# Peptides against a protein of PDB entry 4GMN: the designs that were tried, part 313

Target 1, 375 residues: chain A of PDB entry 4GMN
Amino acid sequence: RYANITLLALVTLASIGTDFQETLVKGNQGSRESPISAADEEWNGFDDADGDAMDVDQKSSSGEDQEEDYEEIDVKEDDEDDDDDSITSEMQADMERVVGADGTDDGDLEDLPTLRELIQTAVPQLIRLSNLPIDSDESLTIQSHALSALNNISWTISCLEFANGENANIHNAWYPTAKKIWRKTILPILEADSADLKLATQVTSLAWAVARVLHGETPTDGNPHRKFISLYHSSKQQAGGNSNSIEEPEDPFQGLGVKCIGVVGSLAHDPAPIEVNREVGVFLVTLLRQSNNVPPAEIVEALNQLFDIYGDEELACDKEVFWKDGFLKHLEEFLPKMRTLTKGIDKRTQPELRTRADEALLNLGRFVQYKKKHA

## One batch from the design tools (peptide; made by RFdiffusion4, then SolubleMPNN)

Design b2_p29_6_s2 (from b2_p29_6, 17 letters changed)
Fold by OpenDDE base, seed 5:
Structure b2_p29_6_s2 (fold): chain B 375 residues (1-375), chain A 29 residues (1-29)
Amino acid sequence: as target 1 above (375 residues)
Amino acid sequence: LEQKQKELEKRGLDLQQERIQKKMDELAK
């Protein structure tokens, strides 16, 4: 099962690689001075590692050796970013303790060389490509494809089971890379405050895939949950104004609104700061209260996130947020609305949406009953 | 590409739903 997902990601990455190469070659033909030459060489090294050599007849055009003086762009490693790896001495000691017991669970992907190359070689290059200066339509295309590749890799990894120490080697190898994707790709794009809903959808999909693994250990600096909540509201305002509905994705669960809910829900898991959890929980409960104006798929996702976040009574967020802020009352008051909403979905035209809504309704009834028994 | 992306994201949603369903089935015992 896992091998088929990894293979799907690789085939997707290879397809993106072809589009990158075409875009880079077109960019280099237009602007001879673009530093994109180094990205082509690094990318070609990735295609050669996967021995499915499509015989692309490299016609060796003998272009003259212009010794382009590689000005070493002294990328000042601004050493200032080293301090905010406040891996608490406890987390570092827990990592050392996990590493110290059975010397087999080092993030050494010895048995998974393809996945190792994806994480260690491909992802750093994709992060670099996603951070290129946007000065042309070509650079926008490169960024879009890099985000698509990172999305596909991240979603693939997020489909692995990591509960009960399953795939711990993969988790440990991915975890630092997932944080790098968050800090170096997701945050900068969110901070650029682009009006591009396509880019916003891509970065939000990637953020969801990353946050599905990192959960509450996702970096909370700059309050990214508020940025995604803001993006959710902004996306609703734009869709309401232009009668040119941006083609609502054919799948209701692929919408930007669902993705925003999935991200912020994932960010709110333990050990997230209680105030982050509260702000997200209040946002999700507010969607249920305003359900008459919210797409059914977003309601389903908001319910699923609430069940996942508050499904454990031993967590600090249960006492300090769920009970303290009176979420049970809002869920109970929403139960009859959810029954009406679910029954309003046509099984013939929207079978998936109806199935997911029927399950979310069942789970809402169970969850309310559970919380009432444990009150 | 886009179809494969949609398939991966859909699989992620299906697995999330299975996990949540399992959690809700545990809370109901």
Scores: peptide ipSAE 0.523, ipTM 0.936, DockQ to the pose 0.590
Fold by OpenDDE base, seed 4:
Structure b2_p29_6_s2 (fold): chain B 375 residues (1-375), chain A 29 residues (1-29)
Amino acid sequence: as target 1 above (375 residues)
Amino acid sequence: LEQKQKELEKRGLDLQQERIQKKMDELAK
């Protein structure tokens, strides 16, 4: 297990390091190719024009040098960085209490030095690079590469099993860093409300990778679920207007719409605020109701998120959202539509989509039966 | 990078599907 994680981390770091080095080398070359046009200003010889020495009387006006005492305004850098580390420490202490792991294995990656360096050294640099002010095409390129690197790292880590205390050391080391990625990279980019669908896709992919680990413990500040729901809707409006080939990702499951659903679904898990869960649940159920206008891959993801969020009857969201908002009826009414949708997918041209749709259809039937039994 | 990203995202989706399938198989008992 560890060897595969280390190898994956090494391959990830090596890929990141290579592309980042190429970007840094290009950036550093671009700044040096400012042509120092040595303007050889041919200093045309000042012709010695014999101009008469007018005896300008040196009136010694004693200019009083007013020493303007520049008070150094000691701009106290308000280390606003301290409050974010305090919240992470309290939440980490609460996680330590919940996991009941004896505090010997908390964040110690001694056996995983490459992963430690990735999390502790590489990721904080990538966060900084992803949060650079965008003032040039170069800064945009750096941001894109940093986001791609963070995405690859975050997806890699999100592919580890953390259930039942598995990889707790990695989880504990990643958790604060994942929150830092969320707060310092994802939120600022989402708040900038850029019309750049490429950037939106990158940040949403990263957000999904991060939220797949943090789930309902993902910071809810600024209601990011609403931003991703808005982005989902905005992406649909833009795709409908410009017949310019937004290269629909060759993989239907890599579309921005699927990623938005994956993010908001992940954000809605317990212990997310019940209203966040409700808003996401209503969004997902609304996609099913409007399924005629929704790509099949988004329907598959929306179903999978609904099964995951509402698959536990002991959770507050089951009673307060699923049952209260009548989701079972919508799922039951969607069953025949899902059968039609799934059958409409050509197994020859879209085998993966068809397989995932067949599974989601099977699970929808099971889920509806389960919920009817537990009504 | 892009190919590796696609592979990682795909792996993530596969693992999500496996997790959901296990959960659904538990609910079906």
Scores: peptide ipSAE 0.528, ipTM 0.938, DockQ to the pose 0.575
Fold by OpenDDE base, seed 1:
Structure b2_p29_6_s2 (fold): chain B 375 residues (1-375), chain A 29 residues (1-29)
Amino acid sequence: as target 1 above (375 residues)
Amino acid sequence: LEQKQKELEKRGLDLQQERIQKKMDELAK
């Protein structure tokens, strides 16, 4: 009984995390439809050209309308009120405020009561539930659902813009909670060294969502980047040995390998320790060098992480890692391989992978050209 | 729920790609 109520509450919290994003999407679409003020372009009157309308006398043949007496089958639509209105009017109002908030107001989350309750009340309980001792299939199920709820909340928040002081109130409220998720949920699960690839995928997805907000301010205690690099390699060894179809996710970008790359890439941003940046940069460049044995989606993600990390010449990592460790040469040598890889992706069967690979190839050319100009 | 989770993660990837594309377009000026 208590387990079922806990599971229902966790599913509800996971649903709330998704519904917040759906509302943010709708609100952000509505704000882009700001009515373009119709500039009164004086439509100069087009002149009265006298074109002769010929009177074509088409005789209306009177077809007899057979009244087919369709018996109204009174199908009682049982309105199954699927009142799966999981989004409360308060949640909708909170998300509409997040989308409409142009204000640099260091305002307390007082104006976002549902989001405040989610961050301050729900997330701490989810962290507690994700740290339960695993002693039964029920405790494993509770952990999995708690991780799913934390994942959905964290991904939703990671889709907000925080650049230039946007959503600073939400960022300031989330930041200590995100660090708590990292230290209390992610690190302990990574330290337990479980061979469970499902759990590893869940914690890595959550880690990516958290690291997309914290970036280089993610706690470096215990070298978590090395744990995710080790997990990347371990996942490749396990997939090669068991011909049991671990259903490769239908989406190539949802694979554990892509998620590991996304996490470690996010961890390597400034102000990360330069040695953490180096180890991640070397890992990513090594994937490009070994590209013959790496899935195309992981190559795309590794390139995107390299562009994001090393796209600023004012950062210490540009001089101390990118130039010092000779990354430009490896990127230049990879250009012809990336062209071949991208051309090998069938546009008909894998349109998204092909589009993302075409973009990454274009950006690789631009990035190499930029770095050569600034050498 | 699992489908909605995949949609969230996909949106996060799309926004990452948009950010990276903007950065690369700035570097190309």
Scores: peptide ipSAE 0.533, ipTM 0.939, DockQ to the pose 0.872
Fold by OpenDDE base, seed 2:
Structure b2_p29_6_s2 (fold): chain B 375 residues (1-375), chain A 29 residues (1-29)
Amino acid sequence: as target 1 above (375 residues)
Amino acid sequence: LEQKQKELEKRGLDLQQERIQKKMDELAK
């Protein structure tokens, strides 16, 4: 009984985390419908006159309209409005406020009571549940559901804009909680050295969501970047040995390898220690050098992380890592390989992967040109 | 739930791509 209630509560919290995102997306779409002022472009009707009425005698062949009475099977689409009534009117109002809120600096979520209770009351309980001693299949199930709920909440929050002081109230409320998730959930699971690839995927997805907000301010205690690099390599070794179908995720970007790259890339941003940045940068560049043995989605993510980390010449990592370790040469040498890789992706079977690879190839050309101009 | 999780993670990747694209468009000026 208690277990079932706990699991139901965890599923409900995981759903709430997704429903916030759906409401944010709807609210952002509504704000972009700023009325396109109908500029009355008076389409000046071109007057051209000459109406030579050629009498084309279209013989109306009275084809018998066989009204084939296609019985319109009124498939009542029962719009089961699965009114997933999980979105309370209060949650909708909170998310409409998030979309409209000018960044008032007060870290008090006074105007966002549902989000406040989620961060301050629910997340600490999820952290506790994710860090329970695993002594039964029930405790493992509870941990998995707690990680799923933390994942959805963390990803939803990571989809907010925090640049230029936007959503500063949410950022300030989330930041200490994100550090607690990292220290109390992510690090202990990474240190347990579990051979469970499912658990590793869950914790790595959560780590990516958290690291997308914390960036280089993610706690460096215990060198977590090395643990994720080790997990990346270990996952490749395990996939090669047991022909047990780890169903390659239908989405290539949902793979553990991509998630590991996303985490370590996020960890390497300023103000990360230069040696953390170097180790991550060398890892990412090494993937490009070894690209013949690396999935295309991981190459795309590795490129995107490199552009993000080293796209600012004012950062210490540009001089101390990018230029010192000769990354430009490796990126330039990779351009022809990336063109071949991208062209090898079938647009029919993998349209998203192809689009993301075409964009990464374009950006690689631009990035190499930029870095050559600023050498 | 699992589908909604995948959609949420995908949205996060799309926003990352938009941000990177904006940065690359700024570097190309």
Scores: peptide ipSAE 0.536, ipTM 0.940, DockQ to the pose 0.851

Design b2_p29_6_s3 (from b2_p29_6, 19 letters changed)
Fold by OpenDDE base, seed 4:
Structure b2_p29_6_s3 (fold): chain B 375 residues (1-375), chain A 29 residues (1-29)
Amino acid sequence: as target 1 above (375 residues)
Amino acid sequence: LQQKQAELEKRGLDLQQRRIQRRMDELAA
């Protein structure tokens, strides 16, 4: 296991390092090829024309300096203690208390030096690069590469099993870094409300990778789930108008819509705030109700997220959202539509989409039957 | 990078599907 993770981390780091090094080398070369045109402008000697020194008589008018005594108004800067740090520390301390029963697995990646360097050294640099002021096409390119690197790292880590305390050392090392990526990279880019769909796709892919590890422990500050829902809707409106082929990714599951669903679904997992769960759950169920106009890949992802979110009856979201908001009825009513949708996917042209849809249809049947037994 | 990204995301989706399938098998038992 570890050797494969180390190899994957090395390949990722090497890929990141190579592409980033190429970008840095190109950026540095552009600055050096400004020819210092030696302006050999011969400073032609300005002829000393003997302009007559007119004796302007310095009349010494002794203006009386009135010393106006400006009283220094001592403006007491009231240090408004930004209490925002306190909530993050208590939530962190409560999480440390829940995880910290076996206080020996400090995120000490002693056995994984490459992964340690990736998390501790590379990622903080990539976060800084993703936060550069966008004032040039070069800065935008650097941000895009930093996001791609963070994406590849985050997806790589999200492909590890963390259930049942597996890879706890990696989880513990990654967790604070993942939160840092969320707060310092993802949120600022989402708040900038850029019309750049490429950037939006990159940040959403990264957000999905991060949220696949953090789940409901993903910071809820600024309601990022609503931003991704808005991005989902805005992306659908833009695709309908300009027939400029935004190259729909050849893979249906690489679409911005799927990524938005994956993010918001991941954000809605326990222990997410119940209202975040509700808003996401209603969004996902609404996609199923409107399925005639929704790409099959988005339906597959929406179903998978619903199964993950509401697959546990002991969770507060089962009672307070799933049952209370009548989601079972919508899922049951969607079953025949899902069968039709799945059958409409050509196995020859879209084998992966068809397989994932067949699985989602099977699971929808099972999930509906499960929920009916537990009603 | 893009090809590796797509491969990683695909792997993530495959792992998600396997997780969901296991959960659905547990719920159906």
Scores: peptide ipSAE 0.495, ipTM 0.926, DockQ to the pose 0.586
Fold by OpenDDE base, seed 2:
Structure b2_p29_6_s3 (fold): chain B 375 residues (1-375), chain A 29 residues (1-29)
Amino acid sequence: as target 1 above (375 residues)
Amino acid sequence: LQQKQAELEKRGLDLQQRRIQRRMDELAA
């Protein structure tokens, strides 16, 4: 009885985390409808006249009107407007305020009471539930749902813009909680060294969401980047051995390998220790060197992480890692391979993967050209 | 839940990609 209520509450919290995202999307769309002033530039269509009426004798072949009365089966799509009325008017008003609020520097979520309660009241309970002793299938289910709720909340928050002091109040409220998720949920699960790939995928998704906000300020305790690199390699070894079709997720970007790359890439950002950056950078460049044995989605993510980590020449990692370890040569040597890889992706069967690969290829060319100019 | 999680992660990837594209536009100017 208590377990079912706990599971329902966890599902509800996981849903709320997504509904915040949808409301943020809708609010950000509404603000971009600044009225494009219909500059009624009357494009005076050129009047060019000459109506030479070539009398093409369309012979009216009177093909018989077999009115096959295809009974239009009015499949009433019952628009079950699943008005998942889960978005309270208060939550919607909070999200409209998040989109409209100029970044007042005070980390007080006074104007965002629902988000405050989510971060301050709900998340600490989810952290506790994710760290329960596993003694039953019920405790495993509770942990999985708590991780799913933490994942959805963390991803939603990671989709806010925090650059240039945007959403500083939310960032400041989330930051200590994100560090707590890392230390109290992510690290203990990674240290347990479970052979459970489902749990590993859940914790890695959560770690990616958290690391997308904390970046190089993610706690380095216990060398988590090495644990995720180890998990990457272990996941590749297990996929090769057991013919248990772990259904490769239909989306190649939801694979554990991509998630591991996303985590370690995020951990390597400034102000990460240079040795952490180096170990991650060498890992990512090694994936490009070994690209014949690496899924295309992992190559795309590895490239995107390399662009994001080394896109700033003022950072210590540019001089101490990128140039010192000769990464430009490896990126340049990879350009022809990336062109071949990208062209090998079928646009019909994998349209998203192809689009992301085409963009990563474009950016690789631009990045290599930039780095050559700034050498 | 799993679909909603997938959508969240996809949005995060789309935002990352847009950020990288903007940075690459700045570096090419």
Scores: peptide ipSAE 0.502, ipTM 0.928, DockQ to the pose 0.858
Fold by OpenDDE base, seed 5:
Structure b2_p29_6_s3 (fold): chain B 375 residues (1-375), chain A 29 residues (1-29)
Amino acid sequence: as target 1 above (375 residues)
Amino acid sequence: LQQKQAELEKRGLDLQQRRIQRRMDELAA
């Protein structure tokens, strides 16, 4: 019973995290589509249980075989288009405020009560559930659902603009929580060195979402960039040996390799330690040199990360890493290879990959030209 | 859930690409 309620709550939180994004999109597009009748599904679930949820009192109660007669609840297929728009009217109002709010610098979410409760109440519980001892398939399932909920929330928040002080209140409220996710969820799972590629993919997706907000301010304790680089290499070794079809995601950008690149690229941004930046930069440039054996989607992500990291000449990493380690030469030597790679992608079978590769090729040409002018 | 997660991650990639494209347009001017 408690596990099922916990799983349902986790699925609900994972849904809320995605629906929150959809509302952000609708609000930003100014499409006043008709007020979806907010079914007042009051998520009344978290009110009363001040109870010590950790007392798994293993009372070995004796096996009396009460045949509880499962009444077949004849769920009538009423074709109600349950647009399960789990977006409460309060969430929608909060989202309208996020789109309209000139960012007050106060990390107080007074005007965003639903987002405040999501960050301050729900996320700390998801962190607790994601770091439970794994002793059963049930605990593994709880961890997976907690990671999915944290992922969806973190990705949604990472899709807000925080440049130029935009959404500063949300950024300031999220920032300490994002660091807590990193330290209490991501690092412990990465340190457990599990051979579970599904768990590794989930934690890496979450790490990418968190690192997209924290960037170079992501905690460097224990050199997490090296763990993600190691995970990248380990994932490639496993794919080459046992043809156990780990179903490669149909989307080439959903692969563990792309996610690892996205994480380490995000970790390498200023103000990251120069040695962290160097190790990541060398890793990314090495992928370009080895491009014949690297999936095109990983090359696209590696290029995009290199453009983001080294696009500013005022940053210490430009002088101390980009120029000092001769990255321009490697990018210039890669330009003809990127043209060949991009042309080799079939527009009919892989239109997204081709579009992203065409864009990355264009940007590589521009970036190389810029860096040559500023040499 | 998995589909919605993929859509979130895709949107994140699209926003990243737009940011990079803007920066590359600024550097090319």
Scores: peptide ipSAE 0.502, ipTM 0.928, DockQ to the pose 0.889
Fold by OpenDDE base, seed 1:
Formats: structure tokens, C-alpha cells, sequence
Structure b2_p29_6_s3 (fold): chain B 375 residues (1-375), chain A 29 residues (1-29)
């Protein structure tokens, strides 16, 4: 009984976390369609007069009215109004405010009461539930649902813009909570060294969502980047032996390998310790060198992480890692391989993978050209 | 839940791609 109520509450919180995102998407689309009031500049059109209207006499041929008797198939649209009214009016109002407000720098979410309760009340309970001793299938199910709820909330928040002080109030409220998720949920599960690939995938998805906000300010205690690199390699060794039983996700970007790359790439951003950056950078460049045995989606993610990490020449990692460890040469040598890889992806069967690979190839060319000019 | 999670992660990837594309456009200018 209590388990079912807890599971229902966790499913509800996980749903709320996703519905929050859908409302953010709708709100952000609406703000872009604000009609630019075209100022009616009365451009006084020039009066040029003359041109002769030639009188072309084209004959109206009488085509016959074939009355095609369209049988009105009265398709009773059973409006199954699955009014999944899961979007509360308060949640909608919070999302409209997140899209519209130049947030005050104060980490006060007074104007975002649903988001405040989600961060301050719900997430601490989810962290507690994700850390329960696993002593039963029920406790494992509770942990999995708590991780799913934390994942959905964390991904939703990670989809907000925080650059240039945007959403600073949300960032400031989330930041300590994100660190708490990392220290209390992610690290303990990674340290338990469970052979459960499902749990590892859930934790890695959550870690990616959290690390996409914290970046190089993600706690480096216990070298979590090495744990995710180890998990990447372990997942490849297991997949090679049991080709029959792991349902490869239909989406190549949902794979554990991509998620591991996304996590470690995010962890390597400034102000991460230079040795953390180096170990991640070497891992990513090594994937490119070994590209013949690496899924295309992982190559795309590895390239994107390299562009994000080393796209700023003012950062210490550019001089101390990128240039010092000769990454430009490896990227340049990878260009022809990336062209071949990208061309090998069928646009008809894998349109998204092809598009993302075409973009990554374009960006690789630009990035190599940029770095060569700034050498 | 799992479908909604995949949609969240996909949106996150799309935003990452847009960020990277903007940065690469800035570096190419």
C-alpha cells in the first residue's frame, strides 16, 4: 500500500518534470512570435505611369461538372479527451514567467512557487528515496522511479538558458540542489559498482543532466570522470559478448556510450582541474582515433564535447591540454574519416543521425580551420 | 516516463547542437 502510493507520487513527480518542459517549449515558441510591429514607414511610392495593357482574349472552355459523390465517412472521432490535465495552472504560470522574466539575481523563487516546491521540497525527498538501502525488489523499484523523476527534473532545468545571467534566480536555486544530487545520489550509486546496466544508464542520464548545468564546477571528489570512462569501456565489453539481449535503444543518441561521453565532456569544462580536462580530452580524442569501432552517434557526441571544451583559447585547458597534447593533429587526421563516416549514414533510415553527423563534420572543418589560424 | 525522458534528452541534445553551432559561427567570423 505505501509502496504503491510512493510509486504513484514518484510517477507523478516524473510526469510533472516532463510537463514542465512541454510548457517551457510552448511558452518559448509564443515569445518568438511576438509580431514585430512593422513601423508603417510611409515609403512614398514613385508614380511611374505608362505601361500598355494588351487585351489577350483567352476562350473559356466549359469543362463538365463531375459530381464526385464523396461519401461522408462519418468517422466518429472518439474524442478520447485524455485530458491528462497534468499541467496545473500554477505550473503553466511558472513556465510563462520563466520564459518572460528577466530573472532577478536573487535565488528567490517567490515568483515561481511550483518550481520552488519542486526544487526545495520534492527533490530532497527524491534524493532520500534514491539512497534507500536496496533490500527488496520494491526498494529497487522505488530507487528507479526516484532516479527517473530526478532525471526528468534535471533535464528540464538543464534545458533553460543560463548564459549571460539568464534565469539566474533558477540557476542559483538549482545549483546547490544539483550538487546535492551529485554527492548524495550519483556518487554513491557509482561507488556501489553495480553490474546493473539499467541502473548505470539511469544514473548516467541523471549525471549528464546535472553536469550540463554544473559543468566544471561539478564536484571532482573520487574522480567521477574515471568512473564514467570505466563504465563506457565496461558497457562495450558486455555488449560484444551478449549481442542478443540488450535492446539497443532505437535512438542511437540514447545509448549508454553517448551518455557517458556527454557526462565526461561536461565535467571537463572550465574550471575543472587541468588533469580532469586532460584525461577526458585524451579519452575523447582516443575515440576519434579508434573510430572504426565506435558507433557514429558516440563520434558525434565526442566531437561536440571537444568543440565545447576547447572552443575558447583564453581558457587554461587550451594551452595546457589542447595545444600541449597535440589535439589539433588528431582532429585534422580525423576529418577524412568523419567525411567517410557521415557519407556512410543512410539519410532515409537514419535521418537524425545523418543530420547531426553532417553538422558535426561541418563544425569539425570550421574548428580545425580556426585552431590553425590561432596556432 | 521513458518516452518523455527520451524527449527531454533529445531536446537537451538539440540545445547543445545549437550552442555549438553558434560558437562555431563565432569562431568562423
Amino acid sequence: as target 1 above (375 residues)
Amino acid sequence: LQQKQAELEKRGLDLQQRRIQRRMDELAA
Scores: peptide ipSAE 0.502, ipTM 0.928, DockQ to the pose 0.899

